# Peptides against a protein of PDB entry 6MBK, part 34

Target 1, 240 residues: chain A of PDB entry 6MBK
Amino acid sequence: GFEMVNFKEEGFGLRATRDIKAEELFLWVPRKLLMTVESAKNSVLGPLYSQDRILQAMGNIALAFHLLCERASPNSFWQPYIQTLPSEYDTPLYFEEDEVRYLQSTQAIHDVFSQYKNTARQYAYFYKVIQTHPHANKLPLKDSFTYEDYRWAVSSVMTRQNQIPTEDGSRVTLALIPLWDMCNHTNGLITTGYNLEDDRCECVALQDFRAGEQIYIFYGTRSNAEFVIHSGFFFDNNSH

## One batch from the design tools (peptide; aimed at target 1 Q161 N162 I177 G220)

Design b2_p13_5_s3 (made by RFdiffusion4, then SolubleMPNN; from b2_p13_5 with H2F I6L R12K)
Fold by OpenDDE base, seed 2:
Structure b2_p13_5_s3 (fold): chain B 240 residues (1-240), chain A 13 residues (1-13)
Amino acid sequence: as target 1 above (240 residues)
Amino acid sequence: SFARDLTKPVVKP
């Protein structure tokens, strides 16, 4: 039904291999394929997670460390997914000095500085944790945990994290959704949900797509400012 | 490479 393609200007995306009709369920991702807080707890990170209050309180940070651990693991199930992730982002944590100077005249500068400050503090904290905590000794990060690693992981999670239900549907948790998150953005309506009966994320087509066309989804109502701050891009046809 | 703020999955009714 679709394939991953590297589009020249948009990077990786999904292309239809057949005609897909509007509202057709064309893509689903079972829970077992997701990177979740639960999968982080069940990974090599689990022992550390169980003893670190910040990892327990901040699911996004747990996902960031999960992502780093899996990236450093050659036999990780998620290697194919991780290889599709950008090596760098255009989010505030990657802004150059000139870009920051440009933003000094805007309200966005406060959010940029906040992100820098928070990320730096988190890195310093977890660097110490990784160096000193007994359960960190088995992490592939033990001897290789740089600020660049952390910045990348935090940015990956910040831009790709989703709320999904827990297996019993009683609560929400955070997840990265492989394959689905390859879809680039267009204007429209939310067409993704979670099917608890089948325990999978489900996406229906926003519109008709012909064979060979890129498949787009709607990321939700966002201003261009929000896209820059949270997603790192402008959307020219944004209706907001 | 551009980042994505993805649509949050919702529980289907």
Scores: peptide ipSAE 0.025, ipTM 0.643, DockQ to the pose 0.209; fails the geometry check
OpenDDE base, seeds 1, 3, 4, 5: peptide ipSAE 0.021, 0.025, 0.023, 0.020; ipTM 0.629, 0.649, 0.651, 0.611; seeds 1, 3, 4, 5 fail the geometry check

Design b2_p13_5_s4 (made by RFdiffusion4, then SolubleMPNN; from b2_p13_5, 4 letters changed)
Fold by OpenDDE base, seed 3:
Structure b2_p13_5_s4 (fold): chain B 240 residues (1-240), chain A 13 residues (1-13)
Amino acid sequence: as target 1 above (240 residues)
Amino acid sequence: SFARDLTQPVVKP
């Protein structure tokens, strides 16, 4: 077993409540608990999704709006998960003027400005959609959609989105994985997969963990540029 | 295989 713990230096993480052996399946998350593009389509957002080409084409934006709608819904199943998310992020969208000025001396500045411009354009587009589209009238965010809301949702998705198979395994889709995404990072190998037979995410232990130790996972190898702009995981098709 | 999307450099403790 494991428990959620707030570690002073690392924030929220998972701690082992018993000894866990390397390669032991210690954590699984069924599809029904995931926030996915499919769950977005099946939510109050569904009617708007079915009519907006950008939501249909950009699964990450669909997840961002799904996250905002669920956050604004007091009875949302995902409220306990959403409350564990950071209120702010150390991503370029939150950089102050001095931090941006510092980056002007680096190659990252072009990517930062691109992200700012794209996010601002998306917000302006969807602000108009939410104000004018008939299906937006049922959204809980109808009268409360700020740039700060959108920035938070986009940053939440950008830092936590994963590729998973569709239910039939024919395609890939995007998902947020509650509980699992609380694991902090260490160097190693990817130890999480998707079991289509049981329709769940499965995580095996990277190493032996003793009772009371923090459980770490490997998020993958990233370049410094990829840390500034997360465009998506290229999963090397490791056959596992 | 799944990797959590990271936009922040993991400061190795």
Scores: peptide ipSAE 0.025, ipTM 0.624, DockQ to the pose 0.126
OpenDDE base, seeds 1, 2, 4, 5: peptide ipSAE 0.022, 0.019, 0.034, 0.030; ipTM 0.629, 0.615, 0.669, 0.660; seeds 1, 4, 5 fail the geometry check

Design b2_p13_6 (made by RFdiffusion4)
Pose (drawn by RFdiffusion4):
Structure b2_p13_6 (pose): chain A 240 residues (1-240), chain P 13 residues (1-13)
Amino acid sequence: as target 1 above (240 residues)
Amino acid sequence: RSWAMLIEKAYIP
């Protein structure tokens, strides 16, 4: 019912190949396909996850290393997902100095600075950990772990991650949801939810989509400062 | 739809 298309404005997204009515359940993704903090713990990253206090406290960082470890694993279950991810992003981590300079004197620039400093600190910290701590000597990253790798990983997580209930429903966790996460954003209401009975992520159409029209979802009620810093885009006519 | 929760993409923890 849909195909991947490279749109000028949003980059790759989903386009309808048939008419899709509003409120139609048109997209579902089972839990097995998701990359989660739990799958990160049970992966080759597990030995380091159990020893490093930062990875235990910061599921988003855990997901970034999970993504890097699987990217460096030729036989990863998630290779189809990793190979279709973007190679670059428009998060401020990628901005030139003069591009960030336009933000001087604004409310938003402080968070740009924090993002930069946090990412650089994290890279330097984990570079040392991977190169010296025994619990990381079997990681794929020991051979090569560049700043570009880390910038890409945290950018992938921040622009795509989600909160889902745990398999039991009593807790929440962070996850990457393949296929569905290729939907771009428009104004509207959240129409994506987690179905605990079928154990899958389900998305109903936000609005009518004719064949040939791009399929959009509503990301959330976030400001443009949040969209630029954490999602890497500015949304014209953001009603929120 | 008895969803456990709604999902927001690009979640900020």

Design b2_p13_6_s1 (made by RFdiffusion4, then SolubleMPNN; from b2_p13_6, 4 letters changed)
Fold by OpenDDE base, seed 3:
Structure b2_p13_6_s1 (fold): chain B 240 residues (1-240), chain A 13 residues (1-13)
Amino acid sequence: as target 1 above (240 residues)
Amino acid sequence: RNWAMDIEQSYIP
């Protein structure tokens, strides 16, 4: 009922191929298609994950490395998704010197510098880990792990990570949601949730869409300046 | 797309 389209002003988005009614379940993504901390643990990264305290403690970094490993794997299941990701981002890690200087007059400068420092430290730490840890030998990034790679992966996760329930519903974990994250944002109500019974992410239409119209969803009240673990989800009794 | 940024990254010693 939809197709991916490159819209001139908004970039990539979804367009309806038929009439979609309000509250209609038009998009669902099963857990098996998601890039999650669990899928990272079950990948070639698993052995290293099991022995590195930072990967275990920081799910976003685990996702970043998962993304890098899958990008470097020609036969990765997620190649079609990864190819849709931007090669660069408008995030602080990509700011030029002049942009940083401009931000010195704002309250955001401290956060920007902190992000630079943290990312650099993380890279230095994991560079050493990848070079020295026995379980890193099988990683496709073993001999090709640059700061640019890490910056890209961190920025990808930072801009696209979502909270979803674990398979047993007992905890929350982090996930990248292919296809779903291609929808562009509009004002309204959150219409995305997770159905634990069917083990899938579900999105219902915010309004009626006619064939040929762009489909918009509401991510929530978020800005680039806010730290938000992206929870576009309502977990309470998803009756859809 | 307008996703929020995760700027609160933990320090690694």
Scores: peptide ipSAE 0.029, ipTM 0.658, DockQ to the pose 0.052
OpenDDE base, seeds 1, 2, 4, 5: peptide ipSAE 0.028, 0.027, 0.028, 0.027; ipTM 0.658, 0.673, 0.662, 0.652; seed 4 fails the geometry check

Design b2_p13_6_s2 (made by RFdiffusion4, then SolubleMPNN; from b2_p13_6 with S2N L6D)
Fold by OpenDDE base, seed 3:
Structure b2_p13_6_s2 (fold): chain B 240 residues (1-240), chain A 13 residues (1-13)
Amino acid sequence: as target 1 above (240 residues)
Amino acid sequence: RNWAMDIEKAYIP
């Protein structure tokens, strides 16, 4: 009932190919299609993950490395998704000197500096890990791990990570959700949840859409978005 | 698309 389209002003988005009614389940993404901490553990990154406490403690970094490994793998299942991701971002890690100077007069400057410092430290740490750890030898990024790579991966995860339940529903984990995250944002109510019985992300239409119209969703705060588990959808007001 | 979540500080040994 939809197709991916590159819109002139908004970039990639979804367009309805038929009339879609409000509250209709028009999009679902099974767990097997998601990039998750679990899929990272089950990938070539698994052995290193099992021995590095930072990867274990910080799921977002695990996702970043998972993304880098899959990007460097020509036969990766997620290549079609990865190719839809921006090559660079308009986030603080990509700010030019003049932009940073401008922010010195704002309350955001501390957060920007913190991101720079933390990201640089993380890169330095993992650069050493990748170069010296035995389980890093099989990683496709072994000989090509630059700060630019890490900055891109961290920024990708920072802007697209979502909270979903584990397979058994006992815990919360992090995931990138292909296809779903192609939807552009509008003001409204969160209409995305996770169905544990069918083990899939589900999105219902916020409003009626006619054939040919762009489908918008409200995903609240894009980074680390929370999904409803077995309880339908949240209808609380959220800011973006 | 917003970036509301900052990268968390890692405790590096």
Scores: peptide ipSAE 0.035, ipTM 0.642, DockQ to the pose 0.044
OpenDDE base, seeds 1, 2, 4, 5: peptide ipSAE 0.022, 0.026, 0.028, 0.024; ipTM 0.579, 0.667, 0.646, 0.647

Design b2_p13_6_s3 (made by RFdiffusion4, then SolubleMPNN; from b2_p13_6 with S2D L6D K9R)
Fold by OpenDDE base, seed 2:
Order: sequence, then C-alpha cells, then structure tokens
Structure b2_p13_6_s3 (fold): chain B 240 residues (1-240), chain A 13 residues (1-13)
Amino acid sequence: as target 1 above (240 residues)
Amino acid sequence: RDWAMDIERAYIP
C-alpha cells in the first residue's frame, strides 16, 4: 500500500510501499473516519451547534470549530490527522504586512481585506458566544480561543474541505478527508470520488507509481473538491 | 496549501 512520510520540502505525503498501477484503487476512507458537519453535530460541539444559527447555516464554520474542539481534546480520535495539518497556510489571513502592501497595487487587495474583515467579525461574534452561551462551557476551547486559533481553523477548512454526499445520497455535505488529503498535489485529472454503496471516499492512482515513490493526486481546480458534481473522476470508469 | 478565498464570502448576521 502506502506509508505516511514527512518529506523535506513538501511536508507530509504518502509514499508507495509497493508498485501501484494507474487507475488502481489504492486508497479509500470510510465515512466514519471523516470530519464532517454531522460528526461536528455529534461531538461536544453538538449542543452549541443546535443553538447557533451561524453554525447551522455555515457548514465550513461548523467544521472549523469541530477541528478546534478536537485539537483541544487530547483523546480525540482525529489527533493523528490534526497533527499532520500545517501550522500556517498560504492564505491571505497569513500574509505579512509587506505582502499586503505589495498587493495594494493589485486587484487582489479587495479580496484580501474582505477576508480579513469577515474573519475578524466572525471571531468576535463567536468569542462572545463562547464566553456567554451555556452550551459553550463544555467546549475544551472555552478558556483558550484566540484569533490565531480561529484563523488556523478556518484556513484549514478553507483549503481542505470537500463536498461529499450525505449518507442517504440526497444532499451534499462538507467533509475533511483524513489520509486522502495528505497526498500532495499534481496536475492531472481528478481520480477521487465517493462510493455510496460502500460509504467511503475512493481514490484511484493517476499514474503508475513504483515502490518508494511519492503518490501525487489531483484533487481539484480549487482548494476544495466537489466529488458529487464532478464527472470523470475514474477516467472511463466513473463511480458515484 | 493553495490560495483560497472561500471564507471571504462568509457572512455574520
């Protein structure tokens, strides 16, 4: 199969332990291993989720708080996954002052400032919620919720969230996909989809990989993958 | 990771 490796320049990735052929199903991740809006609702965050309109309306924010709660929980099932996540990201929220100044001469500055403003406003809102809402008292982040925490969480979700089907296949939901998202990116075709029959995310090899080679995948043209609405993820043999 | 602006469109009531 494969093994997790911390590569010098690329960070964490997957390395083949055997020869893998193109189009071979080499990786699958059952739903139970995913961090989803549903798992957030079923976690310690559940009671607050049920009472907060923003968490209910914005699944990405729900995932962000889910991620923070699990990170703050020493016995969290997802600790091994969370430890593989970057401590910072190449997102506008992490731009240095000089980078922002440089962007002032570009068309991107509006988007950067908008993201800063929106994120700050969200933090301020949820800081108050966490300090005052009764159901927030049980959260492990009750006494430790900084802007840096929130910035990290929303950036993590922003760069790694995926659209997958609900269990019944009737709707789409958001998910972080452990193990799968450890694969580093390359250009090519999407080779990942969701198999509802087996209730798992599936990834087929984009190309042949020899034992010892790093496994690369293409997970979309944007930071998040859209498995439900994207076609051709298994080349000529598409699954759900 | 990749450049992302998904959160840019988030709102607060």
Scores: peptide ipSAE 0.033, ipTM 0.680, DockQ to the pose 0.043
OpenDDE base, seeds 1, 3, 4, 5: peptide ipSAE 0.024, 0.025, 0.022, 0.025; ipTM 0.628, 0.670, 0.612, 0.674; seed 5 fails the geometry check

Design b2_p13_6_s4 (made by RFdiffusion4, then SolubleMPNN; from b2_p13_6 with S2N K9Q)
Fold by OpenDDE base, seed 3:
Structure b2_p13_6_s4 (fold): chain B 240 residues (1-240), chain A 13 residues (1-13)
Amino acid sequence: as target 1 above (240 residues)
Amino acid sequence: RNWAMLIEQAYIP
């Protein structure tokens, strides 16, 4: 019902190939296609994950390392998705010195400095782990783990991470959602949920779309200054 | 960009 298109002003997005009605389930993504904390545990990262407390405690960092490992793997299932990700981001971790100086006059400066400090500390910690831990020897990033790599992965996860239920529905976990990430954002209601019975992410059309029109969805409020977790799966009263 | 595999597995008509 849709196709991938590069729109001149908005970049990559989805275009309807047929008429789609409001409230129609037009897109679903099974769990098996998602990059999750669980898929990270089941990957080459699994042995290291099982022994590192920070990876276990911080699902976003686990996803960042999962993303780096899969990017470095030519035969990764997620290569088509990873290739659609930006090479750089407009997040604070990519700000130039002049941009940071400008922000010194704003309330955002504390958050920017916190992100820089935390990211640098995390990199230093994991650099040592990757160099010394026995289970890191099989990681494809063993000899190619730079700050630029880590900054990219952290920024990718920060801008794209979503909360989804675990398979049994007992807990919340983090995921990157291929295909769904390609939809451009508009103002409106959150129309994304998770169907546990069918074990899939579901997206319902906000409005009618005619064949040839771009499909827009509402991601909710995003901030580049903070790690954004998209709560779109919990239809609680986020009446914006 | 080979999206064919992802589209097939997403069962999107």
Scores: peptide ipSAE 0.037, ipTM 0.719, DockQ to the pose 0.037
OpenDDE base, seeds 1, 2, 4, 5: peptide ipSAE 0.036, 0.032, 0.007, 0.007; ipTM 0.714, 0.700, 0.399, 0.503; seeds 4, 5 fail the geometry check

Design b2_p13_7 (made by RFdiffusion4)
Pose (drawn by RFdiffusion4):
Structure b2_p13_7 (pose): chain A 240 residues (1-240), chain P 13 residues (1-13)
Amino acid sequence: as target 1 above (240 residues)
Amino acid sequence: SFRHPIERMHFSF
C-alpha cells in the first residue's frame, strides 16, 4: 500500500500506492523488529552496559551504541534497517559555525551549545572506555570508533526514537521502530499507538491519502526549536 | 481498545 520516495522537502518518506482512508489501520510493526534498550542489553554491548553507569542511566545513549555495534556487525538481525538509515542529518551537530552564528542572542542557542558539548564529552569519554576497559575489548567498536560515528548515532536516535511500553506494560522504554519511522511530519493528532495485545506498533491514517500522495504522521506537539535541535528540521506553520 | 500513544521523543543526550 505504500512505496519509498525521495521527496525534495522532507527527504525519503512513504507514498500511498492506493487510496487510504482516514482512521484506516495501514501500518503495523511487531516488537521483534524494534531496536530497544532491552535488545541493546542482550547484544554484544551487554558486557559494557553492565559495567558502565552512563549506559545504565541513559537509554538514549544505549540506543546510539546499540545502533553502532549492529552497524559494525555484518550478520546483525537489524542490518536491513541500518542500511536504509540516512548517512547524515540536519541536527545542529552538523551545522557550520556561521550557520549557528545566526542564532546568537536567541532562546534556542543555549540548547545548541549544550548539545554540542554533551556529544563531544560523551564521544571522548566512551572513546577512552572502549580503548582501555576490558569489558569493551570484544566490542566491534574497538577497531574503529570515530567522532563521525558517534555524531551519526546520536543524531539517528534523537531524530527517530520513541517511548513504548515494556513488553509487560508496566514500564516504558526507548525504541527505534523500523519502516514506520520513515513517515514524515505534518500538523494533526497522534494516530500511532502501541498495541499490547498483538505486541506491535500500530498507525492509523491521520487523514485521507489518495494514491500518489505522501503519507504523513503527526510527530507530536513540539516547538520549532525542538524540531530543529532534536529532529533536524524547521516546520512552517507549526501550530504548536 | 486502548492504545499507548507514540510520539517522537526529544530528550537531551

Design b2_p13_7_s1 (made by RFdiffusion4, then SolubleMPNN; from b2_p13_7, 9 letters changed)
Fold by OpenDDE base, seed 2:
Structure b2_p13_7_s1 (fold): chain B 240 residues (1-240), chain A 13 residues (1-13)
Amino acid sequence: as target 1 above (240 residues)
Amino acid sequence: MELFPIERQFLDV
């Protein structure tokens, strides 16, 4: 029904290999394929997670470290997914000096500096944790944990994290959704949901897609400012 | 069957 394609300007995306009709369930991703806070807890990161208050309190950071641990693991189940992620992002954490100077004239500058400060502070904290905590010794990133690594991981999570229900549906948790999150953004309506009965993410087509066309989804209502801050791009056809 | 809508979350760290 679809294939992964590296598009010239959009990076990796999904292309239809056959005609897909609007509202057709063309893509589903079982829970077992997701990177979640729960999978982080069940990974090599689990022992450290159980001992660190920040990892426990901030699921997005837990996902970031989960992502780093799996990236550093040659035999990780998620290697194919991780290889589809950008090596760098156009988000504020990657802005050059000229870009930051430009933003000084905008209302976004305080958010940019906030991200810088928060990310740097978190890195410093976790660098110490990784160097000193006994449960960090088995982490594959023990001797290779740079700010660049952390910046990449938090940016990956920032741009791709989703809320999904727990298995029992009693609460929500955070997840990265492989394959699905390769779909690039277009204006429209939410067409993805989690099916608890089948324990999977389900995506129906936003519109008709012909064979050979890129498959787009709607990420949700966002302002252009939010896209810049959190996704690093402007969307010209953004209705918000 | 209940579906829980999934949106990409833009959350700061």
Scores: peptide ipSAE 0.170, ipTM 0.773, DockQ to the pose 0.881
OpenDDE base, seeds 1, 3, 4, 5: peptide ipSAE 0.049, 0.104, 0.097, 0.081; ipTM 0.716, 0.725, 0.719, 0.699

Design b2_p13_7_s2 (made by RFdiffusion4, then SolubleMPNN; from b2_p13_7, 10 letters changed)
Fold by OpenDDE base, seed 2:
Structure b2_p13_7_s2 (fold): chain B 240 residues (1-240), chain A 13 residues (1-13)
Amino acid sequence: as target 1 above (240 residues)
Amino acid sequence: MELFPIELVFLDV
């Protein structure tokens, strides 16, 4: 019902290959295809995760390292997804000097500097961990872990992580949702939820789409989107 | 995308 297309100026997106009606379930992504804290724990990162308190405490950082490890793995299952991710992001970590100077007169400058500081400190910490911890020896990034790598991974997670239910529905966990997050965004209602019975993320069409049209979705904030854990879909009229 | 996405907290070691 859809195909991935590289749209000019918009980057990768999904295009309908047939007519899709509003509220039609056109896209679903099983848990096994998601990059989650759990999949990070089950990956080559698992042994280090089990021994590092920061990875355990900060699921978003765990996802960032999971993303880096998989990117550095030629045979990673998620290579097709990773290749669709931007190389740069609209985040403070990618601001140019002129942009930072412009913000010096605004309240935003403190948040920018905070992100710079925190990210740099995290990088320094994990650089040391990767160099010295025994369980880091088998990481594919062992000899190639730069600040640019970390900045990219952190920004990828910040902009794309979502809260989904755990498999038993008792708690929430963090996930990157391949294919779904390839949809470009428009204003509208949240039309995505998690189906625990089928253990999959589900997205219904925001509007009618004709064959050949780009499919747009809205899920509120792109960063740390929240799903209604104990229900299917949540429809809320908020702006993005 | 949001200008200021999720803040990452650094835990001192």
Scores: peptide ipSAE 0.052, ipTM 0.694, DockQ to the pose 0.050
OpenDDE base, seeds 1, 3, 4, 5: peptide ipSAE 0.050, 0.067, 0.027, 0.042; ipTM 0.706, 0.692, 0.648, 0.663; seed 3 fails the geometry check

Design b2_p13_7_s3 (made by RFdiffusion4, then SolubleMPNN; from b2_p13_7, 9 letters changed)
Fold by OpenDDE base, seed 3:
Structure b2_p13_7_s3 (fold): chain B 240 residues (1-240), chain A 13 residues (1-13)
Amino acid sequence: as target 1 above (240 residues)
Amino acid sequence: MELFPIERVFLDV
């Protein structure tokens, strides 16, 4: 019922190939296809994860390293998904000096500086961990872990991470959701949920979409400043 | 059947 298309203004998105009615379940993604903190723990990263406090405490960083390990693995199950990700981003970690100077006049500047500082500190910490920790020796990134690699992975997770329930529904965890995360944003209501009985993400249509129309979803209530900081764009019709 | 809402979240690094 849909296809991936490169739109002129929005970039890549999903287009309906048939008429889709409002509230119709048009897209679902089983847990086994997701990149999660749990899949990171079950990967080559697992032994290191089990011994590093920061990886355990910060699921987004665990996802970033999971993404780097899978990218460096030619036979990774997630290679088709990873190849759809941008090679670089328009987020603050990629800003040139002039772009940072522009932000000095906005309320976002403090958060931008915080991102720079935190990302640099994290990289320095994990560079040492990767070089010295015994469980890092088998990681595919052992001899190829640059700041550019880390910046890319952190930015990928920052722009695409989602909260979903654990398999037993007792806790919340973080996940990247392939295919679904290709949908671009519009104003509306949350129309995606997790079905624990079937163990899958389910997305219903926000409105009627005709064949040939782009399919939009609502990411949630965010300010334009938050979109710039975390997604690198403004939304003109944003009411916040 | 209960669904748990999914939103794209912005978390600090």
Scores: peptide ipSAE 0.228, ipTM 0.792, DockQ to the pose 0.902
OpenDDE base, seeds 1, 2, 4, 5: peptide ipSAE 0.210, 0.196, 0.156, 0.158; ipTM 0.781, 0.783, 0.761, 0.770

Design b2_p13_7_s4 (made by RFdiffusion4, then SolubleMPNN; from b2_p13_7, 9 letters changed)
Fold by OpenDDE base, seed 4:
Structure b2_p13_7_s4 (fold): chain B 240 residues (1-240), chain A 13 residues (1-13)
Amino acid sequence: as target 1 above (240 residues)
Amino acid sequence: MKLFPIERVFLDV
């Protein structure tokens, strides 16, 4: 019912291959296809995760390292997904000085600087960890862990992480949702949920989409400032 | 049926 297409200004997105009606369940992604904190724990990163407090405390960083490890693994199950991710982002971590100066006049500047500071500190910390920790020796990124790698992974997670329930529904965990996260943003309502009975993410159509039209979803209620900081774009028609 | 809404979460690093 849909296909992945590279749109000029929006990057990869989903295009309908048939007419899709509003509220139609057109896309679902089983848990086993998700990149989660749990899949990170069960990967080559698992031994290091079990001994590093920051990885344990910050699921987003765990996902970032999971993403880097899988990207560096030719036989990774998620290679097809990772290859669809942007190679760079328009997030603050990629801003040049003039772009930062532009934001100095806005309330967003504090958050931008916070991202810079935190990301730099995290990189410095994990660079040491990867160089010295015994459980880092077998990581595929052992010999190739640059700041550029890290800011890419952090930006990927920042723009794409989602909260989903654990299998028993008792708590929430973080996940990257392949294929689904290719949907670009529009105004509307949240139309994606997690079905615990079938153990999958489910997305229903926000509106009618005709064959050939791009399929959009609503990412949530956010200001343009939040979009810039966390997603790297402005949405002119943002009603929030 | 348990359905939990999914939103993209913007968490600071």
Scores: peptide ipSAE 0.091, ipTM 0.730, DockQ to the pose 0.883
OpenDDE base, seeds 1, 2, 3, 5: peptide ipSAE 0.070, 0.067, 0.069, 0.038; ipTM 0.695, 0.706, 0.702, 0.672; seed 5 fails the geometry check

Design b2_p13_8 (made by RFdiffusion4)
Pose (drawn by RFdiffusion4):
Structure b2_p13_8 (pose): chain A 240 residues (1-240), chain P 13 residues (1-13)
Amino acid sequence: as target 1 above (240 residues)
Amino acid sequence: SSRFPIERVHLDF
């Protein structure tokens, strides 16, 4: 019912190949396909996750390393997902100095600075951990772990991650949701939810989509400062 | 049946 298309404005997204009515359940993704903090713990990253206090406290960082470890694993279950991810992003981590200079004197620039400093600190910290700590000597990253790798990983996570209930429903965790996460954003209401009975992510159409029209979802009630810093885009006519 | 809403998460690293 849909195909991948490279749109000028939003980059790659989903386009309808048939008419899709509003409120139609048109997209579902089972839990097995998701990359989660739990799958990160049970992966080759597990030995380091158990020893490193930062990875235990910061699931978003855990997901970034999970993404990097699987990217460096030729036989990873998630290779189809990793190979279709973007190679670059428009998060401020990728901005030139003069592009960030336009933000001087604004409310938003402080968070740009924090993002930069946090990412650089994290890279330097984990570079040292991977090169020297025994619990990381079997990681794929020991051979090569560049700043570009880390910038890509945290950008992949911050522009795509989601909160889902745990398999039991009593807790929440962070996850990457393949296929569905290729939907771009428009104004509207959240129409994506987690179905604990079928154990899958489900998305109903936000609005009518004719064949040939791009399929959009509503990401959330976020400001443009949040969209630029964490999602890497500015949304014209953001009603929120 | 109810559904847990899913939206993009904006967290500092």

